# Ledger of designs, part 122: peptides against a protein of PDB entry 7AE7

Target 1, 321 residues: chain A of PDB entry 7AE7
Amino acid sequence: KVYKDLREFLEVLEQEGQLIRVKEEVNPEPDIAAAGRAAANLGKNQPAVFFEKIKGYKYSVVTNVHGSWQNHALMLGLDKNTSTKDQFYELNRRWDKFPVPPNVVKREAAPCKENVIDKDINLFEILPLYRINEQDGGFYISKASVVTADPEYPDDFNKLNVGTYRIQVKDRDRVGIQALAMHDIAVQLEKAEAENKPLPIAITIGNNPLVTFMASTPVGYNQNEYEFVGALQDGVPMDIVKSDLYDHLYVPAGSEVVLEGHIIPRVRTVEGPFGEFPGSYSGARLQCEVKIDRITHRTNPIFENLYLGIPWTEIDYLMAL

## One batch from the design tools (peptide; made by RFdiffusion4, then SolubleMPNN)

Design b2_p18_2_s4 (from b2_p18_2, 11 letters changed)
Fold by OpenDDE base, seed 1:
Structure b2_p18_2_s4 (fold): chain B 321 residues (1-321), chain A 18 residues (1-18)
Amino acid sequence: as target 1 above (321 residues)
Amino acid sequence: SANADVEAANQARNAAYS
């Protein structure tokens, strides 16, 4: 089984008993985090948790999408009871199929383009933002696949980077992003900042689960994560679409929300703290700031966000593979 | 402060849906 988008995956999770749907209206805080913790108490078979209604918000939240070995098996299109050993075997087998180039679809064929916001941008209108941990310094977007390119080689598709970074909401149209020196985005940003130029960026939320997986998996600087997604789909290409603002950036065609903008050159602002692990907070640091210039989104977009609870956390599963 | 940032974000949220 191959998934075009998050919605197809959530449907399978629900069919397989790996998704809990919360139909009652919840408070964004503390109910989302509390329900996530409650789901974690179900043991090793932790389901995704889908919140249909959030007080003060228009749209839904899903968390813990990758939060179990069953969910990872299903992500690979395997039986949910596939052993971890067999999952690794299959992952490695498919990895060797790299590269599998993506299909570039027309704008009209991309669900992420159903709606556009290009003025009076307010992230709170499109994302049901909440504090993941009680001591977090703000609202975090913790499961985005961030698309950037090498500003010296914008036409080199092999240098297109899709990565996962800690993103704090700073204002209605601004986010802080943690670009560590070891990340490909930091290399690209350094090149842009050397010329005092903005770095084009697309922050994509609610993707095909293999996109999210590959965005959290380190690959070579000259390797495109989308070509690995195709490999992990056992040779089936994924669908991508050109960003609206930039000819050289491509986003998953099925993304729930795409935040297009730029990293402001040579600006650093306070970001954090963030509870990366229960009882462990990364301190406040000076981080890069992104200006959001355009949003595209699916109708009734689903905000996929990371669950951080008692181990095993969703991040543990994303990093364990 | 981290708390001030959270408060500002909450105010922004409340203003968006008021």
Scores: peptide ipSAE 0.007, ipTM 0.277, DockQ to the pose 0.138
Fold by OpenDDE base, seed 3:
Structure b2_p18_2_s4 (fold): chain B 321 residues (1-321), chain A 18 residues (1-18)
Amino acid sequence: as target 1 above (321 residues)
Amino acid sequence: SANADVEAANQARNAAYS
């Protein structure tokens, strides 16, 4: 089975008993984190948790989408009870199909383009933002697939990077992004900042689960994550669409929310702290700042965010294969 | 352009599977 978007995957998770739907209104804090911990206590078969109603917000949140080996099997379109060994075997078999180029769809065919916000941008109106951990220094977007390109080679699709980075909300139209030197985005940013130019960026939220998986998987600088998604879909191309602001950036056609903007050159602002691990907080650091210039989103967008809990975090499953 | 390269690759792929 291949998924076009997050919604198709969530439907399968629910059908397979791997999604808990919380229908009652919850407080963003502490109820989202508390429910995540409760789900984690169910053992190795940790379900996703879908919150339909969040006090003070219009839209929904889903967490722990990749939070178990069963969810991981389903992501690969396998039986939920497929062994880790067999999942690994199948993943490797499909990996050899790289590259599988994506389909570029028309704007009118892309669900992520259903709604547009191009003025008076307010992230709090689109995303039900909450502190993941009680001591977090702010609201984080932790499962975004961030799209950037090489500013020297903007037309080279192989240098188009889709990565996962820690993102803190800084203002209505601004986010901090952690671009470490080991990340491909840091190479691209360095080139832009050398010329004191903005780096175009698209921060995509709520994607096809294989996009999220590949965005969290290190690949070569000259390898496109979308072409691996097609490989992991057993040769079925994924659908991408051109960003609204940039001719050289392509986003998943099915993204729930797309934040289009730019990294402000040579600006660093305080980001953090963030509880990356249970009982461990990363200190506050100076990080890059993104200005959001345009938002596109699906009607009733689902905010997918990372679950951080004991004993296994969602990231452990994203990086385990 | 990235789009042209992707489109060309898609055309080549589609031709191989037809």
Scores: peptide ipSAE 0.027, ipTM 0.627, DockQ to the pose 0.011
Fold by OpenDDE base, seed 5:
Structure b2_p18_2_s4 (fold): chain B 321 residues (1-321), chain A 18 residues (1-18)
Amino acid sequence: as target 1 above (321 residues)
Amino acid sequence: SANADVEAANQARNAAYS
C-alpha cells in the first residue's frame, strides 16, 4: 500500500489499532506531552496519538506517528506484524530501486494548496504550538521536512534537499533553524551567505510518512530524498508540487502545512534550549533565522509533531532504520 | 505563477536524471 498523504496513513493506523484518538479538549501544556507519555506506557506497540481539540487553537495535533515497529511496517505498506528483520529486508530491497523520480502535479491537484496565507502571517493561527518538553525554551516544530536547493545549481533536482532540522518558533512569522555543518542545508546556506543572499526554504509539515522517514535519513548531497520515497513505495512515484514562491523548490503535494520563506543571510539569533532526548537538553546557541513569507495549507490542517516522551521515543525508531 | 508547467518540470527532471 502507498500513501498519498499523512491522512491516508492515519486512517490506516486507526484501522490497525495503532492510533489513539483524544476527542476531549486538552490543554497544549501539559496534556499533549502527558498523553504521549501515557501512550508510550502501553508497551512496545505504541500508537500514534491524535488530539482533535486543543484549547486556544483551531486545529489538531498528531504525535508518535512513527512511534513503533508496527507503525513502521504499516508505513512500508506491510502487515503491522511484520518482523523487524523482514522490514529491514524489504527496505533494502526497495532501496535498490532508487532513483524513482516523483510526479510533478498541477497546483490545482495539490491538497497543500487548498488555502493560502500571504499577509499578516501568524504561525499560532495555523499550528497548535506547545512546548514538547517542560523545560524547552519555546515552541518547536520537530517533525518538519525542510526543502532547500543548491543556490549555485537551483535547477539540479539531484541537489534538492529534504531534511529534518530542529526548528524553534521565534515570532509569528519567524523560526530558528539548526543547520549543522553535517547537514546538506548547511552547504546550501554557505553558498547563499557567501553572496549575502537569502536561501529559499519550504518547511513542510504533516507529510506522507515515507517523506518524513527519508527526511530523517542521511543520503548523498547529489541524491534527492523524493526519489528514495518512490523507491520505498516499491517503485510508485510520490507526488510533488512547485512551491508558490520559488520555481526550483518542490514540496510534497499532500503536505498539511507548507511554510515558504527564506533563511536570512548572515543573521544568527538565540535558539533553545530543547530536550532532544528525555533528560537531555541542548543548550541555547546562535542559530539561523527563517522569515516566513507565505503559508499554504490543507483545510483543517493536522500539525504532526515529534513525540519525545519516555524511551523508546519516536526519534529512536526514526534513527533505528 | 500558480500554474507550473508540469510537463516542462517533468522533462527537466528526467533530463537531470538521464
Scores: peptide ipSAE 0.023, ipTM 0.536, DockQ to the pose 0.015
Fold by OpenDDE base, seed 2:
Structure b2_p18_2_s4 (fold): chain B 321 residues (1-321), chain A 18 residues (1-18)
Amino acid sequence: as target 1 above (321 residues)
Amino acid sequence: SANADVEAANQARNAAYS
């Protein structure tokens, strides 16, 4: 089975008993993190957790979408009980199909274009933001697929990068992004900053699960992650659409939310701390800043975010509810 | 990295291929 978007995958997770739906209104903090930890205590078969109603927000959150081997098997369109060995065998088999070029769809055919915000941008109106960990220095967007291009070769599709980076919300229309030297985005940013130019960026949230998977998988600088998604879909191309602001940036057609903007050249602001692992925090550092210039989103967008936390005891769960 | 769930799967995959 191939998924066009996050919603098709969530439907399958629910059908397979790998999604918990929380229907009651929850507080962003601490309830989202607490419920995620409680779901982690269900053992090795950890489901995704979907929060339908969040106090103070309009839209929903889903966490732990990739949080189990069962979910990983289903992402590949396999039986949920497929062994890890067989999953990896299948991944390797499909990897050899690279490249599988994506389909470029028209704007009218792309669900991510259903709604546009180009004035009075406020991320808090679109994303139910919360602290993932208690000691986090702010709100994080942790499962975004970030699209950038080589500013020297913007029309070279092979240099189009889709990566996952730590993103802290800094203001209504600003985010901090951690671009480490080992990331392809750092190479592209260095080129832009050498000329004191902004780097165009599209931060995409709530994608086809294979897009999120590939964005988190290091590939060669001259390899496009979308072409690997097609390979991992067993040769079925994924659908992409041109960004609204930039002719050379393409985003997943089915993204729940697309934040289009630019990295401000030679600006660094404090970002962090963030709890990257249970009980461990990365320190605060000076990081790049992104200005959000335009948002496109699906109607009733789902905010996919990372599940992080130490498994709570049943007592801890009951006290947190 | 902000995607520990995805990264855990990726690390397991990379370890299996290595």
Scores: peptide ipSAE 0.006, ipTM 0.382, DockQ to the pose 0.022

Design b2_p18_3_s1 (from b2_p18_3, 13 letters changed)
Fold by OpenDDE base, seed 2:
Structure b2_p18_3_s1 (fold): chain B 321 residues (1-321), chain A 18 residues (1-18)
Amino acid sequence: as target 1 above (321 residues)
Amino acid sequence: SSYAAAEEANKARNAAYS
């Protein structure tokens, strides 16, 4: 099975008994993190947790979407009881199908374009933000697929990068982003900053689960993550759409929320601390700052965010492959 | 050459995005 968006995957997770739906109103803190920890205590078959109602917010949250081998098997369109060995075998078999170019759909056919916010940007109105860890220095968007291009070769789609980065909310329309030297975004940012130019960026939230998987998987600088998504879909292209602000940036057509903006050149602000692992916090650092200029979103957008509870974090499953 | 084949493949892929 191939999924067009997060919603189709969540439907399958629910049908397969791999999604817990919380229908009662919860407090963002501590209830989201507490429910995530409770789900982790169910053993190796950890379900996703979907929160329908969050006090003080309009929209829903889902966590732990990739947080088990069963969820990973279902992501690949396999039986949920497929062994880890057989999942690896199938992943490797499909990897050899690279490249599978995506389909570019029209704007009117892209669910991520259903609603537009181009003034009075307020991230708190669109995303039910909460502290993932008790000692976090702020609210984090920890499971976004971030789209950037090479500013020297913006029309070379082989250099289009889709990556996962630590993103701290700094203001109503600003986020901090951790661009480490080992990340492809750091190469692109260096080129933009050399010219004292903004780097165009699209931060996409709530995607096809294979997009999120590939955004967390290191690939070559001249390899497009969307073309691997098509390979992992066993040769079925994924659907992408042109961003509203930039002709050279393309986002998943089915994204729940798209934050379009720019990295401010040569500006660094304090970011962190963040609990990357249970009981382990990264120090505060000077990191890049993004201005959000436009939001597009699906009606009733779902905020997908990372689960970082014990004994196994969701990141352990995303990076173990 | 392998390079020319790669350039043509890249051109074809880029055309799919336009």
Scores: peptide ipSAE 0.193, ipTM 0.755, DockQ to the pose 0.011
Fold by OpenDDE base, seed 3:
Structure b2_p18_3_s1 (fold): chain B 321 residues (1-321), chain A 18 residues (1-18)
Amino acid sequence: as target 1 above (321 residues)
Amino acid sequence: SSYAAAEEANKARNAAYS
């Protein structure tokens, strides 16, 4: 089984008993986090949790999409009861199929282009933002696949980076992004900032689960994560589409939300604190700032966000394969 | 461009799956 988007995966999770649907209206705080913790108490077979209605918001939230070995098996199109060993063997077998170049689709064929916001941008109208932890210094987007390119080689597809970074919402059209020196985005940003130029960026939310997986998986600077997604799809290319603002940035065609903008050169603003681990908060730091210039989104977009509950966080599963 | 080469490769692959 190959998934075109998050929705196809959520459908399979629900069919396989690996998704809990919360139909009643919830308060974004603390109910989302509380329900996530309750789901985690179900043991090793932790389901995704889909919140249909969030008080004060129009759209839905899903958490813990990658939060179990069963979900990882299903992500690979395997039986949910496939052993971790067999999942690992299958992943490695498919990894050897790299590169599998993505299929570039036309704009009219890309679900992420169904709606456009290019004026009066307000992230709070599109994303049901909430504090993941009570002591968080703000709202975080924690499962975005962030697309950037090498500003020196914008046409080199091999240098197109799709990564996962800590993103704090700063304003209606501003987010802070943590670009650590070990991240490929930091190399690209350094090149842009050397010339005092903005770095083009597309922050994609609610993706094909293999995109999210690969965005969290370190690869070489000259390796494109989309080509690994095709490999992990057993040789089936994933669908990508050009961003609206940039000819050299390609986003997953099925993304629920795409935030297009730029990293402001040589600007650093306070970001954090954030509860990255249970009982552990990272302090406030100076981080890069992104201006959002355009949003494209699917109708009734689903906000996929990270679950950080006990005993295992969703990130533990994303990094375990 | 590397993208053009990728698009051609994908067309060839898609044709093989059709």
Scores: peptide ipSAE 0.016, ipTM 0.532, DockQ to the pose 0.011; fails the geometry check
Fold by OpenDDE base, seed 1:
Structure b2_p18_3_s1 (fold): chain B 321 residues (1-321), chain A 18 residues (1-18)
Amino acid sequence: as target 1 above (321 residues)
Amino acid sequence: SSYAAAEEANKARNAAYS
């Protein structure tokens, strides 16, 4: 099975008993994190946790979407009981199909374009933000697929990067982003900053699970993650759409939320701490700052965010493959 | 641009399935 968006995947997770739906209103803190930890205690078959109602917010949250081998099997369209070995075998087999070019859809065909916010941007109105860990220095967006391009080669689709980065909310229209030197985004940012130019960026939230997976998987600088998504879909192209602000940035057509903006050149602000691992916090550091200039989103957008819990985190599954 | 080529390829593909 191939998924067009997060919603189709969540439907399958629910059908397969790999999603818990919390229908009662929860407090953003500590209930989301607590419920995630409780789900983790269910053993190796950790379900996704879908929170329908969050106090003080309009929209829903889902966590732990990739939080088990069963969910990983289902992401690949396999039986949930497919062995890890067989999952790896199938992953490798499909990987050899690269490149599978994405399908560029029209704006009117892209669910992520259902709603537009271009004035009075407030991230808190769109995303049910919460602290993932009690000691976090703020609210984090932890499962975003961040789209950037090479500013020297903006029309080279092979240099379009889709990556996952630590993103802290700084203001209603600003986020901090951790662009480490090992990341392709850092190479692109360096080029932009050399000319004191903004780096165009699209932060996409709530994607096709293979997009999230590939955004967390290192690929070559001259390789496009969307073309791997198509490979991992066994040769079925994924759907992408042009961003509203930039001709050279393409986002997943089915994204729940797209934050379009720019990295402010040569600006660094305090970001962190963040509890990346249980009992381990990455310290506060000076990181890049993104100005959000436009938001597009699906009606009733689902905020997909990372689950961090003991003993096995969602990150462990995303990095184990 | 490589994007334009991708768009054209997609149009051709979509036309083949229409």
Scores: peptide ipSAE 0.017, ipTM 0.575, DockQ to the pose 0.012
Fold by OpenDDE base, seed 4:
Structure b2_p18_3_s1 (fold): chain B 321 residues (1-321), chain A 18 residues (1-18)
Amino acid sequence: as target 1 above (321 residues)
Amino acid sequence: SSYAAAEEANKARNAAYS
């Protein structure tokens, strides 16, 4: 099975008993994190946790989407009981199909374009933001697939990067992004900053689970993550759509929320601390700042965010393959 | 664009496997 979006995957997770739906209203803090920890304690078959109602917010949150080997098997369209060994075998087999170029769909066919916010942007109105960890310095978007291009070669789609970066909400229309030197985004940012130019960016939230997986998987600078998604879909292209602001940026057609904007050149602001692992916090650092200029989103967007808990984090599963 | 060409190639390929 191939998934067009997060919603199709969540439906399968629910059908397979790999999703818990919380229908009662919860407090963003501490209930989301507490429920995630409780779900993690249910054993090896850690389900996704879907919060339908969050106090003070209009929209829903889902966590722990990739939080088990069963969820990984289902992501690959395999039986949920497929062994880790067989999952690895199948992943490797499909990996050899790279590249599988994506389909470019029309704007009108892309669910991520159902709604537009281009004025009075307030991230708190579109995303049910909460502290993931008790000691976090703020609200984080921890499971976004961030799209950037090489500013020197903007039309070279082999250099189109889709990565996962730590993103702290700074203001209604601003986020901090952790772009480390080892990340492809840092190379692209360096080129933009050399000319004192903004780096175009699209922060995509709530995607096809293979997009999220590939965004968390290191690939070569001249390798496009979307072309790996097609490979991992066993040769079925994924659907992408042109961003609204930039001709050279493409986003997953099915994204729940797309934050389009730019990294402000040569600006660094305080980001962190963030609890990357239980009991370990990265200190506050000066990191890049993104201005959000436009939001597109599905009707009733689902905020997919990372679960961080003991003993296995969702990151452990995303990086284990 | 390279993606427009890729889309046409993908459509042709997908049609061959249908």
Scores: peptide ipSAE 0.029, ipTM 0.667, DockQ to the pose 0.011

